# Ledger of designs, part 172: peptides against a protein of PDB entry 3NZW

Target 1, 212 residues: chain A of PDB entry 3NZW
Amino acid sequence: TTTLAFRFQGGIIVAVDSRATAGNWVASQTVKKVIEINPFLLGTMAGGAADCQFWETWLGSQCRLHELREKERISVAAASKILSNLVYQYKGAGLSMGTMICGYTRKEGPTIYYVDSDGTRLKGDIFCVGSGQTFAYGVLDSNYKWDLSVEDALYLGKRSILAAAHRDAYSGGSVNLYHVTEDGWIYHGNHDVGELFWKVKEEEGSFNNVIG
Target 2, 222 residues: chain B of PDB entry 3NZW
Amino acid sequence: QFNPYGDNGGTILGIAGEDFAVLAGDTRNITDYSINSRYEPKVFDCGDNIVMSANGFAADGDALVKRFKNSVKWYHFDHNDKKLSINSAARNIQHLLYGKRFFPYYVHTIIAGLDEDGKGAVYSFDPVGSYEREQCRAGGAAASLIMPFLDNQVNFKNQYEPGTNGKVKKPLKYLSVEEVIKLVRDSFTSATERHIQVGDGLEILIVTKDGVRKEFYELKRD

## One batch from the design tools (peptide; made by RFdiffusion4, then SolubleMPNN)

Design b2_p22_5_s4 (from b2_p22_5, 14 letters changed)
Fold by OpenDDE base, seed 1:
Structure b2_p22_5_s4 (fold): chain B 212 residues (1-212), chain C 222 residues (1-222), chain A 22 residues (1-22)
Amino acid sequence: as target 1 above (212 residues)
Amino acid sequence: as target 2 above (222 residues)
Amino acid sequence: SPSLRELVEAQKELAKESAKVF
């Protein structure tokens, strides 16, 4: 898996691959690794598929309960803390999760928290999470700047996942792309890695290690 | 290494059509190299036009299916005989599986039915409850042999339109029930030839708006 | 006879081999 999220002048970009594996077996190429918790809040999934799906869905329920009780959307900080507290209770039990909670609230603005099954909870501007994270960071860090246009930021997110899909055997399938703003998240489509690879190679003149 | 649980072998296969879904399984039950039964059905009608199979350790599979069937009954009781939707069934099964996260059911679970729009639906689960809706899925002993075949024949992977120099993919289209049944039969006959844990019989459950139909075919018995 | 703990651990290992990973 490769997931990433970063803040920029235009909000948050979230990009993820769609491959699941079981050992050396490609279990699926079409997995949804982003949970849409509410119109302003996303969660990403890396690690154990069941752990991520189950607990992030549970998190969604907790966030909805908060909204019903408090008549206000839950903060990104509070949502991420709920998940962090939960996984910490299971510390040592064998949960495997690497997640990013990304969203917008009036109080916080665009916000990203990293939460993992080791109990780590970090607020930050840029995170890549998964087996392909180092490959994604290579592209993302090299091209990131706060003042990216929305178009360039979307491309950078997509391009970083593509790089990881190319080098990481555990990443691939397609890129699911999101843009989060004060008006909520916008889904920017599913991009098949096979088709995207050749397009990018042609347009950039990149991936010269592969013969067309 | 101590292993208290066996693998009873077998293979299951689900394929979703446009307005139908199919879930098939062989009827061989085996432990190691000994055939326990040549006819032990592992695909079940669970009511509400939902068919289910949990392939792997048979005791766990049977337990899971029974729990789900009970869940369907309770759902009817609690919701005035409302039909359980396939997506709700999938969520329910996730909870059943994940409830044993630290002592998992050793099974690969597939359910098939119709979604709320009347379209064919197949959901597959790992042992601890991750799930995905797909057009097709193979599970069990010969899954590694069958799944690539399904990728090619159901999803038309690596197929291109003639005369396009490989630039235009073969368009996706739904298969007829007859085509799906043929694919299922071909898959299991092929798997039987190459895997000792697959054989004896093939039972296919077909779900349509009119209900669940069963078909049976003989497989090799050696 | 295996202990309950041994049974649980064995089952966990079996499931781990087939569990999906993102």
Scores: peptide ipSAE 0.390, ipTM 0.813, DockQ to the pose 0.084; fails the geometry check
Fold by OpenDDE base, seed 4:
Structure b2_p22_5_s4 (fold): chain B 212 residues (1-212), chain C 222 residues (1-222), chain A 22 residues (1-22)
Amino acid sequence: as target 1 above (212 residues)
Amino acid sequence: as target 2 above (222 residues)
Amino acid sequence: SPSLRELVEAQKELAKESAKVF
């Protein structure tokens, strides 16, 4: 798996691959590793598939309950804290989760929290999470600027996942791409890695380690 | 070297059509190299046009299916005989599986039915309750043999329009029930040839708006 | 024959090996 999220002047970009594995077996190429908690809040999934799906779905329910009780959307900080508190209660039990909670509230602005099953909770501007994270960071860090245009930011997110899919055997399938703004998240499509690879190679003249 | 825990073998396969879904399984039950039964059905009609199979350790599979059937019964009780939707069934099964997260059911679970729009639906689960809606899924002993075949024949992977130099993919389309049944039969006959834990009989459950139909075919008995 | 504990542990390990990973 490779997931990433980063803040920039235009909000948040979230990009994830879609491969699931069981050992050396490619279990699926079409997994949705982003949960749409509400129109303004996303969760990403890395690690144990069941752990992520179960608890992030549970998180969605908790966020909805908050909205109903408080008559206000939950903050990204609070949502991430709920999840963090939950996984901390299971610390040592064997949960495997590397998650990013990404959202936009008026009081917080665009916000990203990293939460993992080790009990770590971090607020930050840039995170790559998963077995391919180092490959994604290589591309992302090399090209990241706060003042990226929305178009460039979307491309950078997509391109970083592509790099990881190329080098990480446990990442691949497709890139699911999101842009989060104050008006909510916008889904920017599913991009097959195979098709995307050849397109990018041709347009950039990159990936010269592969003969076309 | 010896696995002390039981694996009863077998293989299951689900394929969704446009307005139908199919869930099939062989009827062989085996322990190690000994055939326990040549006819032990593992695909079940659970009511509400939902068919289910949990393949792996048969005791766990039977327990899970029984629990789900009971869940359907209680759902009717609590909701004035409302039909359980396939997506709600999938969520329920996730909870059944994840409820044993730290002592999992040793099974690969597949359910099939119709979604709320009347379209064929197949959901697959790992042992701890992750799930995905898919167009097709093979599970069990010969899943690794069958799944690539399904990728090619159901989802038309690696197929291109002739004369396009591989630039145009074969368009996706739904298969007819006859085509699906043929693919299922071909899958299991092929699997039987290459895997000792697959054989004896093939039971196919076809879900349509009119209900569940069953078909049976003989497989090799070697 | 394996103990009940051994059977339980074996099941847990087998299930983990079959679990999907993102």
Scores: peptide ipSAE 0.391, ipTM 0.814, DockQ to the pose 0.092; fails the geometry check
Fold by OpenDDE base, seed 3:
Structure b2_p22_5_s4 (fold): chain B 212 residues (1-212), chain C 222 residues (1-222), chain A 22 residues (1-22)
Amino acid sequence: as target 1 above (212 residues)
Amino acid sequence: as target 2 above (222 residues)
Amino acid sequence: SPSLRELVEAQKELAKESAKVF
């Protein structure tokens, strides 16, 4: 798995691959590793599929309950804290989760929190999470700047996942791409890695170690 | 070392069509190299136009199916006989599986039915409750033999339009029920030839708006 | 009957083989 999220002048970019594995077996190439909690809040999934899917769905329910009780959408900070507290209660039980909670509230603006099953909770501007995270960071860190255009930021997110899909055997399938703004998240499509690779190679003149 | 699980072999396969879905399974039940039964159905009609199979350790599979059937019963009781949707069924099964997260049901679960728009739906589960809606899925002993075949024949992987020099992918389209049944039969026939834990009989449950239909075909008994 | 340790170890082995990982 490779997931990433970063803040820039235009909001937040979230990009994830879609491969699931069981040992050496490719279990799926079409997994949705982003949960749409509400129109302004996303969660990403890395680690145990069931752990992530179950508890992030549970988180969605908690966020909805908050909205109903408080008559206000939950903050990104509070949502991430709920998940963090939950996984901390299970510390040592064997949960495997690496997640990013990404969203927008009027109070916070665009916000990203990293939460993992070790109990770590971090606020930040850039995170890559999963077995391919170092490959994604290699591209993302080399090209990131706050003043990216929306178009360039979307491409950078997509391109970083592509790099990870190329080098990490546990990442691949497709890239699911999101842009989060003050008006909520926007889905920017599913991009098959097989097609995307050749397109990018041709347009950039990159991936020269691969002969077409 | 102690192993609390058995492996009863077998293989299951789900394929979703446009307005139908199919869930098929062989009827062989085996332990090691001994055939326990040549006709032990493992695909079940659970009501509300939902068919289910949990393949792997048969004791766990049977337990899970029974729990789900009970869940359907209670759902009707609590919701004035409302039909359980396939997506809600999937969520329920996730909870059943994840409830045993630290001592899992040793099964690969597939359900099939129609979504709320009347479109064919197949959901597959890992032993601890992760699930995905897919167009097709093979599970069990011969899944590694069948799944690549389904990728090629249902999802048209690695197929291209003639005369395009491999530049244009074969377009996705739904298969007819007849085409799906043929693929299922070919899949199991081929799997039976190469895997000792698959054979004897093939039971296919077809879900349409009119209900669940069953078909049976003989497989090799070797 | 199996010990808790045996059950946990069995679960770990099965998880590696059959549980999906993102």
Scores: peptide ipSAE 0.385, ipTM 0.817, DockQ to the pose 0.089; fails the geometry check
Fold by OpenDDE base, seed 5:
Structure b2_p22_5_s4 (fold): chain B 212 residues (1-212), chain C 222 residues (1-222), chain A 22 residues (1-22)
Amino acid sequence: as target 1 above (212 residues)
Amino acid sequence: as target 2 above (222 residues)
Amino acid sequence: SPSLRELVEAQKELAKESAKVF
């Protein structure tokens, strides 16, 4: 898996691959590793598929309950804290989760929290999470700047996942791409890596280690 | 690797069509190299036009299916006999599986039915309850033999339009029930030839708006 | 023969080997 999220002048970009594995077996190429918690809040999934899917779905329910009780959307800080507290209660039990909670509230603005099953909770501007994270960071860090246009930021997110899909055997399938703004998240499609790779190679003149 | 409970073997396969879904399984039950039964059905009609199979350790599979059937019963009781949707069934099964997260059911679970729009639906689960809706899925002993075949024949992977120099993919299309049944039969026939834990009989449950139909075919008995 | 505890642990490991990873 490779997931990433970063803040920039235009909000938040979230990009993830879609491969699931069981050992050396490619279990799926079409997994949705982003949960749409509400129109303004996303969660990403890396690690144990069941752990991530179950608890982030549970988180969604908790967030909805908050909205019903408090008559306002939950903050990104509070949502991430709920998840963090949950996994902390299971510390040592063997949960495997690397998650990013990304969203917008009027109070916080665009916000990203990293939460993992080790009990770590971090607020930050840039995170790559998963077995391919280092490959994604290589591209993302090299090209990131706060003042990216929305178009360039979307491309950078997509391109970073592509790099990871190329080098990480546990990442691949497709890129699911999101842009989070003050008006909520916008889904920017599913991009098959098999097609995207050749397109990018041709347009950039990159990936010269591969002969077409 | 050592398996103290023994994998009871077998293979299951689900394929979703446009307005139908199929869930199939062989009827062989085996422990190690000993055939326990040549006819032990493992694909079940659970009501509400939902068919289910949990392949792996048979005792766990049976327990899970029984729990789900009970869940359907209670759902009707609590909700004035409302039909349980396939997506809600999938969520329920996730909870059943994940409820044993730290002592999992040793099974690969597949359910099939129709979604709320009347479209064929197949959901597959890992032992701890992660699930995905897919057009097709093979599970069990011969899954690794069958799944690549399904990728090619259901999802048309690695197929291209002639004369396009491999630049245009073969377009996706739904298969007819007859085509799906043929694929299922070919899959199991082939798997039986190459895997000792697959054989004896093939039971296919077909879900349509009219209900669940069963078909049976003999497989090699070696 | 293995103890019940050993059997339980073995089952857990088998299940983990089959679990999907993102």
Scores: peptide ipSAE 0.387, ipTM 0.810, DockQ to the pose 0.090; fails the geometry check

Design b2_p22_6_s1 (from b2_p22_6, 10 letters changed)
Fold by OpenDDE base, seed 1:
Structure b2_p22_6_s1 (fold): chain B 212 residues (1-212), chain C 222 residues (1-222), chain A 22 residues (1-22)
Amino acid sequence: as target 1 above (212 residues)
Amino acid sequence: as target 2 above (222 residues)
Amino acid sequence: MEPPDNLRILPGAVDTGAVVGK
């Protein structure tokens, strides 16, 4: 798995691969590793697929309840705290979750929290999470700037996942790409790694370790 | 040391067509090297045009299917006999599975039916309730033998249009019910040849707008 | 007891736990 999120002048980019595994078995190439909690809030998934899918869906319900009670969208801080508190209650039970809660509120602006099943909750500007995170960081850190255009930021997110998919055996399938703004998240499509790889290689002249 | 789980083998396979879906399973039930039964159905009509199989440890599978069937009944009671949609069924099954997160059902669950638009739908679950909708899925003992075949024959993976130098993928298209049945039969026939836990009989449940149809085919009995 | 071997995993540098995956 490789998931990433980063803040920039244009909001937040979220990009994830779509491979799930069971040992050496590729269980799926089409897993949706982004949970659309609400139109302004996304959750990413790494670790146990069921743990992430179940509890992030549950989180969505909690966020909706907040909206109904308070007549205001829940903050990213509060949403991430709910999840963090939940997983902390299960600490030692064996939950496996590495998630990023990404969203936009007027109060907070574009915000990213990392939450994992170890009880860690971190606010930050850039996170890569998964077995392929180091590969993604290699590309992302090398090219990241706050002042990226939306187009360049989207490409960078996509390109970083592609790099991870190339080097990490546990990452692959496709890239799902999101742009989060004050108006909510925008889905920027599913990009098959097989097709994307050759396209990028040709256009950039990159991946020269692979003979075309 | 006590092990609460067994493995009863078998294989299941779901394929979604355009306006139909199929869920198939062999009828062999085995423990280790001993065949317990040559005809123990593991694919069930659960009502509301939903078919279900939970393959692996049969005791867990049966329990799960029974719980789901009961859930369907209660859904009708609570919602004025409203038909349970396949997506809602999937969510319900997730909760059934995850409710035993720390003592899981040792099963690979697949359901098949029609979505609210009348399109074929297949959902697959891991033992603790992660799920996704797919065009096809194999589960059980011979899943590793069949799934790559399905990737190639249903999703046309690694197939290209002739004369295009591998530049144009074979276009995705829905298979007819006849094509799917053939594919299922070929899959199980092949699996039976190479896996001892698969064989005896093949039951195929076909879901259309007109209801559930069942077909049976003999497999090798060795 | 060992978890099922067919749990779907999204591998990451997180708590793998004793109950999920092997």
Scores: peptide ipSAE 0.273, ipTM 0.793, DockQ to the pose 0.145; fails the geometry check
Fold by OpenDDE base, seed 5:
Structure b2_p22_6_s1 (fold): chain B 212 residues (1-212), chain C 222 residues (1-222), chain A 22 residues (1-22)
Amino acid sequence: as target 1 above (212 residues)
Amino acid sequence: as target 2 above (222 residues)
Amino acid sequence: MEPPDNLRILPGAVDTGAVVGK
């Protein structure tokens, strides 16, 4: 798995691969590792697929309840705290979650929280999460700047996941790409790694370790 | 250490068509190398045009299916006999599975039916309730033998248009019910040849707007 | 108790009893 999210002048980019495994078995190439919690809030998944899918869906319900009770959208801080508190209650029980909660509120602006099943909750500008995270960081950190255009930021997110898919046997399938703004998240498509790799290689002159 | 689980073998397979879905399973029930039964159906009509199979440890599978069937009944009681949609069924099954997150049902679960638009739908679950809608899925003992075949024949993986130098993929298209049945039969016939836990009989449940139809085919009994 | 070996894993987080990326 490789998931990433980063803040920039244009909001938040979220990019993830789509491979699930069971040992050496590729269980799926089409996993949706982004859960659309609401139109303004995204959750990413790494670790146990069921743990992430179940609890992030549950989180969505809690966020909706908040909106109904408070007549205001939940903050990213509060949403991430709800999840963090939940997983902390299960600490030691064996949950496996590495998630990023990404969203935009008027009071917070674009915001990213990392939450994992160890009880860690971190706010930050850049996170890569998964077995391929270091590969993604290699590309992302080398090219990241706050002043990226939306186009360049989207490409950078996509390109970073591609790098991880190339090097990490546990990552692959496709890249799902999101842009989060004050108006909510925008889905920027599913990009098959098999096609994307050759396109990028040709256009950039990159991946020269592979011939063709 | 104590192992509360058994493994009763078998294999199941789901394929979604345009306006139908198929869920198939062999009828062999085995423990280790001993055949317990040559005809123990593991694919069930659960009502509301939903078919379900939970393959692996049969005791867990049966328990899960019974719980789901009960859930369907309660849904009718609570919602004035409203038909349970396939997507809602999938969510319900997730909760059934995840409710035992720390002592899981040792099963690979697949359901099949029609979505609210009348299109074929297949959902697959891991033991603790992660689920996805897919065009096809194999589960159980011979899943590793069948799934790559389905990738090639249902999703047309690694197939390209002739004369395009591998640049144009074979376009995705829905398969007819006849084509799907052929694929299912070929899959199980092949699996039976290479896996001792698969064989004896093949039961196929076909879901259409008109309801659930069952077909049965003999497999090798060795 | 060991979990089933066919759990779907998105490697990179805490071990669920299956192989996960480091």
Scores: peptide ipSAE 0.260, ipTM 0.789, DockQ to the pose 0.164
Fold by OpenDDE base, seed 2:
Structure b2_p22_6_s1 (fold): chain B 212 residues (1-212), chain C 222 residues (1-222), chain A 22 residues (1-22)
Amino acid sequence: as target 1 above (212 residues)
Amino acid sequence: as target 2 above (222 residues)
Amino acid sequence: MEPPDNLRILPGAVDTGAVVGK
């Protein structure tokens, strides 16, 4: 798995692969590792697929309840705290979760929280989460700057996941790409890694370790 | 060490068509190297045009299916006999599975039916309730033998248009029910040849707007 | 008790090495 999110002048980019594994078996190439909690809030998934899917869906319900009760959208801080508090209750029970809660509220602006099943909750500008995270960081850190255009930021997110998919056996399938703004998240498509790889290789003249 | 789980073998397979879906399973039930039954169906009509199989440890599978059937019953009771949609069924099954997160049902669950638009739908679950909608899924003992075949024949993986130098992928298209049945039969006959836990019989449940029909085919009994 | 061997996993590390924002 490789998931990433980063803040930049244009909001938040979220990019994830879509591979799930069971040992050496590729269980799926089409897993949706981003949950759309609401039009302004995303959650990413790494670790146990069921743990992430179940509890982030549950989180969505809690966020909706908050909205109904308080007549306003839940903050990213509060949403991530709900999830964090939940995993604390299960600490030691064996949950496996590495999640990013990404969203935009007027009071917070674009915000990213990392939450994992060890109880860690971190606010940050750049996160890569998964077995391929170091590969993604290699590309992302090398090219990241706050002043990226939306186009460049989207490409950087996509390109970073591609790098991870190339080097990490546990990452692959496709890249799902999101842009989060104050107006909500925008889905920027599903990009098959196979097709994307050759496209990028040709256009960049990169990945020369692979004979085309 | 005590192991609460058994493995009863078998294989299941779901494929979604345009306006139909199929869920198939062999009828062999095994423990270790002993055949317990040559005809123990593991694919069930659960009502509301939903078919379900939970393959692996049969005791867990049966329990899960029974619980789901009961869930369907209560859904009707609570919601004025409203038809349970396949997506809602999937969510319900997730909760059934995840409810035992720390003592899981040792099964690979697949359901098939029609979505609310009348399109074929297949949902697959891991033992603790992660799920996704797919065009096809194999589960059980011979899943590793069948799934790559389905990737190639249902999703047309690694197929390209002739004369394009591998530049143009074979376009995706829905398969007819007849084509799907052929693929299912070929899958199970092939699996039976290479896996001792698969064989004896093949039962296929076909879901259409007109309901669920069953087909049965003999498999090798060795 | 050992978990089932067919759980769907999205492998990941908890050490993010991320830049923590204020």
Scores: peptide ipSAE 0.276, ipTM 0.806, DockQ to the pose 0.269
Fold by OpenDDE base, seed 3:
Structure b2_p22_6_s1 (fold): chain B 212 residues (1-212), chain C 222 residues (1-222), chain A 22 residues (1-22)
Amino acid sequence: as target 1 above (212 residues)
Amino acid sequence: as target 2 above (222 residues)
Amino acid sequence: MEPPDNLRILPGAVDTGAVVGK
């Protein structure tokens, strides 16, 4: 798995691969590792697929209850805290979760929280999470700047996941890409890694370790 | 140390068509190297045009299917006999599975039916309730033999248009019910040849807007 | 008790014995 999120002048980019495994078996190439909690809030998934899918869906319900009760959208801080508190209650029980809660509120602006099943909760500008995270960081950190255009930021997110998919055997399938703004998240499509690889190689002149 | 789980073998397969879905399973039930039954159905009509199979440890599978059938019943009681949609059924089954997160059902679960637009739908689950909608899925003992075949024959993976030098992929298209049945039969026939836990009989449940139809075919009884 | 061998994993988050990578 490789998931990433980063803040820039144009909001938040979220990009994830789509491979699930059971040991050496590729269980799926089409897993949706982004949960759309609400029109303004995304959650990413790494670790146990069921743990992430179940509890992030549950989180969505809690966020909706907050909106109904408080008559305003839940903050990214509060949403991430709900999840963090939940997983902390299960500490030692064997949950496996590495998630990023990404969203935009008027109060907070674009915001990213990392939450994992160890009880860690971190606010930050850039996170890569998964077995391929170091490969993604290699590309992302080398090219990241706050002043990226939306187009360049989207490409950088996609390109970073592609790099990880290339080097990490546990990442692959496709890249799902999101842009989060004050108006909500925008889905920027599913990009098959096989097709994307050759396209990027041709356009960039990169991946020269592979002969076409 | 006590092991509460068994493995009763078998294989199941789901394929979604345009306006139908198929869920198939062999009828062999085994323990280790002993055939317990040559005809023990593992694919069930659960009502509301939903078919279900939970393959692996049969005791867990049967328990899960019974719980889901009860869930359908209670859904009708609570919602004025409203039909349970396939997507809602999938969510319900997730909760059934995840409710035993720390003592899981040792099963691979697949359901099939029609979505709210009348399109074929197949959902697959891991033992603790992760799920996704797919065009096809194999589960059970011979899943590793069948799934790559389905990737190639249903989703046309690694197939290209002739004369394009591999630059143009074979276009995706829905398969007819006849084509799907042929693929299912070929899959199970082949699996039976190479896996001892698969064989005896093949039961296929076909879901259309008109309801659930069952077909049965003999497999090798070796 | 050992988990089932067909659990779907999104590797690299935390070590639970089922996840791989990282």
Scores: peptide ipSAE 0.258, ipTM 0.801, DockQ to the pose 0.179

